Peptides against a protein of PDB entry 7BDX. Designs and how they scored, part 280

Target 1, 212 residues: chain A of PDB entry 7BDX
Amino acid sequence: EMGAAACTLLWGVSSSEEVVKAILGGDKALKFFSITGQTMESFVKSLDGDVQELDSDESQFVFALAGIVTNVAAIACGREFLVNSSRVLLDTILQLLGDLKPGQCTKLKVLMLMSLYNVSINLKGLKYISESPGFIPLLWWLLSDPDAEVCLHVLRLVQSVVLEPEVFSKSASEFRSSLPLQRILAMSKSRNPRLQTAAQELLEDLRTLEHN

## One batch from the design tools (peptide; made by RFdiffusion4, then SolubleMPNN)

Design b2_p26_5_s1 (from b2_p26_5, 10 letters changed)
Fold by OpenDDE base, seed 1:
Structure b2_p26_5_s1 (fold): chain B 212 residues (1-212), chain C 212 residues (1-212), chain A 26 residues (1-26)
Amino acid sequence: as target 1 above (212 residues)
Amino acid sequence: as target 1 above (212 residues)
Amino acid sequence: SELEKKNEEIIEENRKLTAEIGAEVS
């Protein structure tokens, strides 16, 4: 209980850029983010066994950790820190997104996807994530999710790849050959206006790239 | 481990007044400080059994909690919050200071004494602490500590009582009848210059009050 | 750039959603 409460407070105050700078300016950041990845991994692995109630102190703790990572990645120095000093944590987030089933832990997936999107704003971060083994298959796995918010954040991550020529050129053949075009077309007709717009924009970007 | 790391980061960033305001402005502060008291109490009670290594994750956690309380009490709105909404935590800190033996958990005692001193700057806080059952005997118990830093922070708390006429008048008879004058005189001859000065100032304040 | 502006808008949207999720799960 106490750990979850402390981490939840830290999550709340990490919405401030100055607090993120203070976290990263200390000597304790590296240890914290190392243990963060391990804790998130332990939680996701525990879901395959006992029906962990989604409202447990453990889930609260992991949500707070994912929220802190998202808030750290929201600022330039935080992105630089994650890409330079916490690559194992990024690898862990990618792995956990693959290990979760469609419809499972939706809010946690959204937090993790937001953190990856925020990292992808840094070209070095986008390069690192996109060069991760199985990244393209992972995007398609995540797009199979029935949740519109999960799909929205996946489409944003796909768009970050498509809009960066240096990154897209390296994966273009695999990307084009495996693209779930029918799924994206279905999303462009969604009743969720945010998902609809994101899917439409991505389809327009893809058409523009086919003509180049 | 993860809880202690998160709480240690929260302690570090709580050195900022803006972070303290953010902690207190949220809906989670009351729950956090309620659990804080319980966690500190559980830790101190566990010391009488197994030789808890002072460097355990549990001790690190409790140090961080006591540090957060100290930083909250360092600002006016934090003092007001503690005195109005977290009286049970103040009662717990007073109790734990009584339960610890001379020379035991010196650094924790110092953090707790600093928090009480910070609260004592608020007249309502000083009144609440000084009206606590056994407060005067507790001060003398704590002055028996062999550690100069513990004794220094006790003398500061005694001075806060002595310098406030409304508070001192209510306890003056008990205070004067039980005052460990020989111990305070010995401290005024300490090799520690901070302790020496604090003891000398208190002796001067006490002499001034005898002439009134 | 237009891309930088879009990224800033999405970061701010993500910040709001992160806070909303925090309020729902806490």
Scores: peptide ipSAE 0.424, ipTM 0.877, DockQ to the pose 0.264
Fold by OpenDDE base, seed 3:
Structure b2_p26_5_s1 (fold): chain B 212 residues (1-212), chain C 212 residues (1-212), chain A 26 residues (1-26)
Amino acid sequence: as target 1 above (212 residues)
Amino acid sequence: as target 1 above (212 residues)
Amino acid sequence: SELEKKNEEIIEENRKLTAEIGAEVS
């Protein structure tokens, strides 16, 4: 209980850039983000056995941790820190996104995807994430999620890759050969306007790359 | 481990007034401070049985909680919040200060005493604390501590009472009759300059009150 | 750049959604 409450408050105040800078300026940041990854991994591994009530203190704690990572990655110095000093956390987030089934832990996936997107604004971060083993298959696994919000954030991450020629060139062949085009086309017809727009923009970006 | 790390970060960032305002502006503050008192009480109760290594995660967690309370009380809105909405926490801090033996948990006592002193800057807070049952005996119990830093913060709290005529008048007879004058005189001769000064100032304040 | 602006807009949207999720789960 107390841990979840403290972490939830830390999440709330981490919406401020100055708070993120203060977190990162301290000598405790490295250890905190190291333990964060371990805690998130432990939680996801526990889900296979016991239907841990998603409303548990543990769930709230993990949501707060994912939210903190997202807020840290929302600022330039936070992205730089994560990419330089917390790569294992990024690897953990990618792994956990792969371990979760479609429709499972939707809100947690959204937070993790937002954190990865925020990191992807840093070219070094985008390179690191996109060069992770199984990254492209992971994107398509995540895009199979029935949740529109999960799919939206996946499409945004896909777009970050597509919009960077240096990154896209390394995986372009695999990307084109495995692209779930029918799924993306279906999303471009979604009733969710955010998903619709993101899918449409991605389709336009992909068409532009095919003509060059 | 993770709880202690999160709480330690929250403590660090709570040194900012804006962070304290953000904590208090949220709907989670009441619950957080309620659980804080319970957690601190549970820790102190556990010390009688097992020599819990003072360097444990639990110890660090409780230190961080006490530090957060101190930082919250350092600003006007934080004092107002504690006095209006978290009186049970103040009662808990007073109780725990009584339950701890001289020389036991010195650093925790210092944090708790600093929080009470900060609250005492608010006249409503000072009234509340000073009207707590056994407050004057508690001050003398704490002043028997061999630690100079504990004694310093006790003297500061005593001074807050002495400097407020409305508060002092309610307990003046008990205060004068139980005053550990020899102990305070000994402190005024301390090699610790901070303790020496605080004891000397308090003795001067007391002399001024006897002549009026 | 146009990309930077888009990224800033998405970051701000993500910040709002993060706060909303926080309000729902807490």
Scores: peptide ipSAE 0.425, ipTM 0.878, DockQ to the pose 0.282
Fold by OpenDDE base, seed 4:
Structure b2_p26_5_s1 (fold): chain B 212 residues (1-212), chain C 212 residues (1-212), chain A 26 residues (1-26)
Amino acid sequence: as target 1 above (212 residues)
Amino acid sequence: as target 1 above (212 residues)
Amino acid sequence: SELEKKNEEIIEENRKLTAEIGAEVS
């Protein structure tokens, strides 16, 4: 309980860029993010099937951790820190996104996807994530989620890949061969305006790449 | 481990006034400080005699909690919060300072004493603390500590009482009758310049009050 | 660039959503 409360407060204050800089400027950041990944992994591994104890202190702790990672990745120095010094955490996030079933831990998925998106703003981060084994299949696995918010953040991550020629060129063949086009087309007709827009933009970007 | 790491980061960033304001501006502060007191109390109650497991995650957690309380009390709104909304935590800190033996948990004592000193800057806080049962005996108990840093912060807390006429007048008889004058005089000759100065200042303040 | 602007907008949206999730789960 106390740990979850402390971590939740840390999450809240990490919304400030200055707090993120303070976290990273200390000597504790490396240890914290190392343990963060392990804690998140332990939580996901402890999940029995589709039943999530959403209201547990452990869940709250993991949500706070994922939120902190997201907030850290929201600023340039935070992205640089994660990509340079906390790659294992990025690997863990990718793994956990693969381990979670569609509809399972939706809020946690959203947080983790937002963190990955934020990291993807850094070219080095995008390269690292996109070169992860099974990254393209993972994106499509995640797009199978019934949750529109999960799908939105996946589409944004896909777009980050598509809009970076150096990254996209490496995976273009796999990407095109496995692209769930019908799923993306369905999302472009979503009643969720954010999902609709993201799907439309991605479809436009893909069309532009086919004409070049 | 993870909880201690998170709390340690929170402690570090709480050195900023803006972070303290952010902590207190959230809806989580009350719960956090409620659990904080309980956690600190549980730790102290688990101590077997004079042996402190200084290097445990639990110890680190409690140190971080005490540090956060100190940093919160360092700003006006933080003092106001503690005095108005977290009196139980103040009671707990006073209790724990009494329960700890001379030389036991020196660093924790210092943090707790600093927090009480910071609270004592607020007249309402000083009143609350000084009106706690056994407060004057507690000060003398704490002054029996062999650690100069513990003694320094006790002397500062004593001085906060002495310099506030409204508070001192209520306890003046008990204070004068129990004053460990020889101990304070010995401290005024300490090789520790901070302790020496604090003891000298207190002796001067006491002399001024005897002449009035 | 247009991409940088878009990224900044999305970061800000993510920041808001992160805070909203925080309010819901805590």
Scores: peptide ipSAE 0.429, ipTM 0.878, DockQ to the pose 0.282
Fold by OpenDDE base, seed 5:
Structure b2_p26_5_s1 (fold): chain B 212 residues (1-212), chain C 212 residues (1-212), chain A 26 residues (1-26)
Amino acid sequence: as target 1 above (212 residues)
Amino acid sequence: as target 1 above (212 residues)
Amino acid sequence: SELEKKNEEIIEENRKLTAEIGAEVS
């Protein structure tokens, strides 16, 4: 209980850039983000099958942790910190996104995807996560989710790869060979306007790349 | 472990007035400070006799909590919040200061005393804590501590009472009858310059009050 | 660049959604 309450307050105040700078300016950040990954992993491992996120102190705690990571990644120095000093955490997030089933832990999955997107704005971050083993299969696994918000953030992550020629060139063959085109086309017809737009834009980006 | 790490970061960033305002501006502050008191109480109750503060995650956690309370009390809106909405926490801090033996949990005792001093800057806070049952005996109990830093913060709290005529008038008889004058005189001869100065100033304040 | 602007917009959307999730779960 107390840990969740403290972490929830930390999450709330971490929406401020100055607070993120203060977190990272201290000597405790490394330990915090190391244990963050372990805690998130322990939570996901404790889930048996299709158990939905229970309103528990443990879930609240893990959500707060994921939210903090997202807020840290929202600023330039935070992205630099994560990519330089907390790579294991990024690897953990990628792993956990792979371990979660479609429709499982939707809110947590969204937070983790937002954190990865924010990291992907940094070219070094984008390179790191896109070069992770199984990254492309992971994107397609996540894109199979029934949740429109999960799919939206996956599409954004795909766009981050496609829009960076230096990154896309390394994975272009695998990307083209495995692209779930029918799934993306279905999303371009979604009633969710955000998902629809993201899918349409990605399809346009992909068409542009085929013609070049 | 993770709870202590999160709370330690929250403590660090709570040194900012803007962060304290953000903590208090949310809907989570009441719950947080309620559980804070309970957690601190549980820790103190777990101590057997003259056990020194072990470098444990639990101790770190409780220190961070006490530090947060101190930082909240350092600003006007924080003092208002504590005195209006978290009186039970203030009562808990007073209780725990009474339950701890001389020389026991010195660092925690200092943090708690600093929080009470910060609250005492608010006239409503000073009234509340000074009207607590056994407050004057508690001051003398704490002043029996062998630690100079504990004694310093006790003297500051005594000064806060003495310098407010509206508060001192209510307790003046008990204060005069129980004042450990020899102890304060001994402190005025301390090699610790901060303790020495505080004891001398208090003795001057007391002399001034005897002549008026 | 247009990409930088888009990224800034998405960061801000993510910040809002993060806060919304925080309000719902906590």
Scores: peptide ipSAE 0.425, ipTM 0.877, DockQ to the pose 0.280

Design b2_p26_5_s2 (from b2_p26_5, 12 letters changed)
Fold by OpenDDE base, seed 1:
Structure b2_p26_5_s2 (fold): chain B 212 residues (1-212), chain C 212 residues (1-212), chain A 26 residues (1-26)
Amino acid sequence: as target 1 above (212 residues)
Amino acid sequence: as target 1 above (212 residues)
Amino acid sequence: SSMERRNEEIIRENRKKVAEIGAEVS
C-alpha cells in the first residue's frame, strides 16, 4: 500500500520537466529504473495464474511505474538517459508487450507503447528499439489487439519507423513482406477518429515510400 | 525494495516548493499522509523484537517518509495542510518520539523533530503540538538523548514555545517547575558549536522571560 | 520540421492521456 501511494505521487509530479530533471540529476535514478523493469516483469508473470484484480495495489504500482517511464521519455534528457543508461528497461518493456495477451492490461500496454514512442523520437532510441529481435513481428502482433488505443499507439510507433529512412531502409524488406495492410485499411475506417487519422496518415506515408 | 526506491526519489524531489505544492494540490495527498503515519508506527513497533538492521529497506523507506513530511512542513501551505488535514500524523510523530529509546533511531528522531519544528512556525501548529498530552515531559525525556543533533532540535522546539507568549503563558507553570536547567547549562558548554549556541540562546530567552 | 511538430503534438496528447489514465486507475 504505502509503496504504491508513494509511487503514484511520484508519477503525478513527474508530469513536470523540472521534476524529471531532478529525478535524473540525482544518484538514485539508475537503481530506481533497474528495479522498475524487474517489478513490471514480476507483475506480468504473475498474471497467468491468479485472476489478479486489476484494481490491486500491485497493478496500481506498476501503472505508476509505467507512467513515470513515459513522463521521463517525454523530454530530451529523459530519452537520452533511458537509451544510454536503462537499455535493459527498454528490453523489458518490449518483452512484456509480447507476453501480454490481446486485450490484457490494455492501460498498461498503452503506457508502455507511449514510452517506446517517446524514446523513438531520439534517433538513437529508434535505432535501438527497431534493431531489437522480433520488433517487426511484435508490432503486427500488437496491432491485432481489439483495443483502439493500443492500436493507435502501435500505428504511431510504426509511423516513427517509416518516417526515418536510415532505420526503415534496414528493415524495409521484412516490413513490406509482413505488413498487415488489410488490418491497417480497416483501421482507416474506424469510428475512433484518432485511430482513423493515424491509419490514414500511415497509409499515405507508405504510398509515398513505394513511389520513391 | 521498489517502494523504498520510489519513496526515496519522492523525498529528493520534495526539496522543491513547487513539488510540495504539486503533491498537496492533487487528490492523493490525504491518503498518502494517512498511510505514512501508520507505516512509521509499524516500523517503530517492530524495533523492540528483532535487531532490525538500520540499513534495511524498511528503515530507508521510513526515513524517506519522515524526510517528505519535513520538506512539506518547510513551506507555509504544507504547514497549513498538516495542521488542518493531517493532525493524526502529527500525533503519531509525537507518540513515536516518546516510544523510541535514547540513542535509538537517531536520524529518524532528527527528521521527526525537524518536522515538528517546521510545523511550530505556524501559530496554529505550535498551539496544536504544545497542547498535546505529555508534550512538556516528552521534551525533557528527549533532551536526555546522548546525541547532540537530537538535543539541538529539541532545544529549537523548546525555544519556539518560549518565544510565543500566547502558548508559553498557558504552560509556564509546568514548564518552569520541570525545566532541566542543569542539562541545558551543560549543553551550553558542549563542544558542538550548534548545540552550544542553541542552549545559550534558550538560556538568554528564559532569563528575559523571568524578568518580565 | 513537420516531424518535430508531429512529435510535439503527440507528446502533448500523450501527456494528457497519461494524466487521464492516472486519474482512472489511482
Scores: peptide ipSAE 0.416, ipTM 0.875, DockQ to the pose 0.262
Fold by OpenDDE base, seed 5:
Structure b2_p26_5_s2 (fold): chain B 212 residues (1-212), chain C 212 residues (1-212), chain A 26 residues (1-26)
Amino acid sequence: as target 1 above (212 residues)
Amino acid sequence: as target 1 above (212 residues)
Amino acid sequence: SSMERRNEEIIRENRKKVAEIGAEVS
């Protein structure tokens, strides 16, 4: 209870860039983010196959942690910190996204994907996550999620890879061979306008890359 | 572990007035401070008679909580919040200060006394704490602490009572009859310059009140 | 760049969504 309450308040105030700078300027950030990964991993490992997000102190705690990571990654110095000093946390987030089944812990997946997207704005961050083992298969696994918002954030992350020639060139053959084109085409016809637009833009970007 | 880390970061950022305003502007502050009192009480009740401050996650957590309360009380809107909406927390802090033996949990006592002093800057806060049952005996109990910093913060709280005529008049007879004058005189001869000055100033204030 | 503008827009949208999720689960 108390930990979840404290972490929730920290999440709320971390919406401020100045608060994120204060967190990162202190000598406690490294320890906090190391334990964050471990705590999130322990939570996901405790989930039984059919257990969705419980309204529990533990789930609230993990949501707050994921929200804090997202807010940290939303600013340049936060991305630099995560990519340079908290890579284990990024590896953990990638792993947990793979461990969660389609439809499982949807809100947590959204927060984790948003954090990875924010990290991907840093070229070093994008390189790091895209060079992670099984990254491309993971993207396609995540695109199988029935949640339109999960799929939206996956498409945005895919687009970050496609729009960076240095990163895309390394994975281009695997990307082209495994691309779930029918799934992306289906999303371009979605009633969700955000998902529809993101899928259309990605299809245009992919077509542009095929003509060059 | 994770709760203590999150609470420690929240403590660090709560040194900013803007962060305190953000904490109090949210709908989570009431719940947080209610659980804070309960958590601090549970910790103090778990202490055996000879157990001093352990370097444990639990102690760190309680320190961070007390630090947050102190930082909240350091600003006007924070004092207003505590005195109007979190009186149970103030009652708990007063109780815990009585339950702790001289020399026990010195750093925690300092933080709790600092929070009460900060609350006492608000006249409504000073009235509330000074009208608490056994407040004057509690001050003298706390002045028996071997720690000079505990004694310093007690003297400052005593001075806050003495300097407010509306509050002092209600307790003046009890104050005069139970005043540990010899102890305050001994503190005015302390090698600790902060304690020495605070004791001298209080003695001057008391003498001024006897001549009026 | 067009990419920088896209990133800024997505960050802004994401910040709003993070706050919405926070209000729903807290």
Scores: peptide ipSAE 0.416, ipTM 0.875, DockQ to the pose 0.262
Fold by OpenDDE base, seed 3:
Structure b2_p26_5_s2 (fold): chain B 212 residues (1-212), chain C 212 residues (1-212), chain A 26 residues (1-26)
Amino acid sequence: as target 1 above (212 residues)
Amino acid sequence: as target 1 above (212 residues)
Amino acid sequence: SSMERRNEEIIRENRKKVAEIGAEVS
């Protein structure tokens, strides 16, 4: 309980860039983010057995952790910190996104995908994430999610890869061979305007790459 | 572990007034401070049995909680919040300061005394604390501590009472009858310059009150 | 760049969504 309450407050105040800088300016940031990954992993592993109520203090704790990571990754120095000093956390987030089934822990997946997207703004971060084992299959696994918000954040992450030639060139063959084009085309017709726009933009970007 | 890490980061960033305002501007502050008192109480109660290592994650957690309370009380809106919405926490801090033996948990006592002193800057806070049952005996119990820093913060809290006529008038009889004058006189001769100064100032303030 | 502006917009939207999720789960 108390840990979840503290983490929730930390999450709330981490919306400020100055708070993120203050967190990262301390010697305690490394330890915090190392334990963060472990805690998130332990939570996701616990879901396979007992239906932990999504409203549990434990779930709130993990949401707050994922929110903090996202808020940290939202600023340049935070991205640099995560990419340089917390790569294991990024690996853990990628792993957990693979371990979660379509429709499972939707809000957590959204937060984790937002964190990855925020990291992907840094070329080093994008490169690191995209070079992770199984990254391309993971994107398609996540895109099979019935949730429009999950799919939106996946499409944005895919777009970050496609728009960076240095990254896309390394995975272009696998990307083209496995691209769930029909799924993306279906999303471009979605009633969700954000998902619709993201899918349309990605399809345009992909067409531009085929003609070059 | 993770809770202690989160709380430690929250403590660090709560040194900023803007962070304290952000904490208090949320709907979650009340719950956090209600649980804070319970957590601190549980920790102090656990000390009577097992020698919990002072360097445990639990002790660090409680230090962080006490630090957060102190940082919140350091600003006007934080004092107002604590006095209006977290009186139980103030009661708990007073209780725990009574439960701890001289020389026991010195650093925690210092943080808790700092929080009470910070609250005492608000006349409502000073009034509330000083009207708490056993407050005067508690001050003398705490002043029996061998630690100079504990004694310093006790003397400052005593001075806050003495310098406020509306508060001092209510306890003046008990205060005069129980005042450990020899102890304060001994502190005025301390090799610790901060303790020496605080004891000298308090003795001067007390002499001024005897002549009026 | 156009990409930087897009990233800033998405970060802003993400911040809003993080706050919304925070309000929903706590």
Scores: peptide ipSAE 0.420, ipTM 0.876, DockQ to the pose 0.281
Fold by OpenDDE base, seed 4:
Structure b2_p26_5_s2 (fold): chain B 212 residues (1-212), chain C 212 residues (1-212), chain A 26 residues (1-26)
Amino acid sequence: as target 1 above (212 residues)
Amino acid sequence: as target 1 above (212 residues)
Amino acid sequence: SSMERRNEEIIRENRKKVAEIGAEVS
């Protein structure tokens, strides 16, 4: 209870860039983000395939942690911090996204995917996450999610890869051979306008790359 | 561990007035400060007269909570919030200060005393805490602490009472009859300049009241 | 750049969504 309450307040105030800078300017950030990864991992491992009640104190705590990571990654110095000093946390987020079943912990997936997208704005961050073992298969695994918001954030992350020549060139063969084109085409016809737009933009970007 | 880390970060950022306003502007503040009191009480009750190792995660958590309360009380809207909406927390702080032995949990006492002092800046807050049963005996109990910093904050709180005629008049008889004058005089000769000054100022204020 | 503007827009949208999720789960 108390930990979840404190972490939830910290999440709320971390929406401010100045608060993120203050968090990172302290000597406690490294420890906090190290423990964050461990806590998130422990939570996901405890799910044992059961949909734990999303309203538990533990769930709230993990959501708050994922929200904090997302808010940290939303600013330049936060991205720099995560990519330089908290790579284990990024590895953990990638792992957890792989461990979660389609439809499982959807809100957590959204937060984690948003955090990864924010990290991907930094070329060094994008390089790091895209060079992670199984990254491309993970994207397609996540794109199988029935949740439109999960899929939206996956498409955005895919687009971040596609739009960065230095990253895309390294995985272009794997990417082209495994691309769930039919799934993306289906998403381009989604009634969700955000998902529709993201899928259309990605398809345009992919077409541009085939002509170059 | 994780809760203590999160709470410690929240403590750090709560040094900003804008962060305190953000904490209080949310719908979560009431619950947080309610649980804060309970958590602090549980910790102090668990001490069972043993000096628990000050370096425990639990101790760190409670210190962070007390620090947050102090930082909240440091701003006008925070004082208003505590006095209007979190009186139970103030009662808890007063109780815990009574339950702790001289020299026990000195840092926690300092934080709690600072929080009460900050609350005392609000006349409504000062009225509330000074009207608490056993408040004057509690001040003298706390003034028996061998720690100069504890004593400093007690003297400041005593001064807040003495300088407020509406509060002092209600307890003037009890105050005069129980005042540890010799102890305060000894503190006015302390090698600690902050304690020395606070004791001297209080003695001057008391003398002024005897002549009026 | 067009990419920078896009990133800024997505960050803004994500910030809003993070706040929405925060309101839903707490």
Scores: peptide ipSAE 0.419, ipTM 0.877, DockQ to the pose 0.263; fails the geometry check

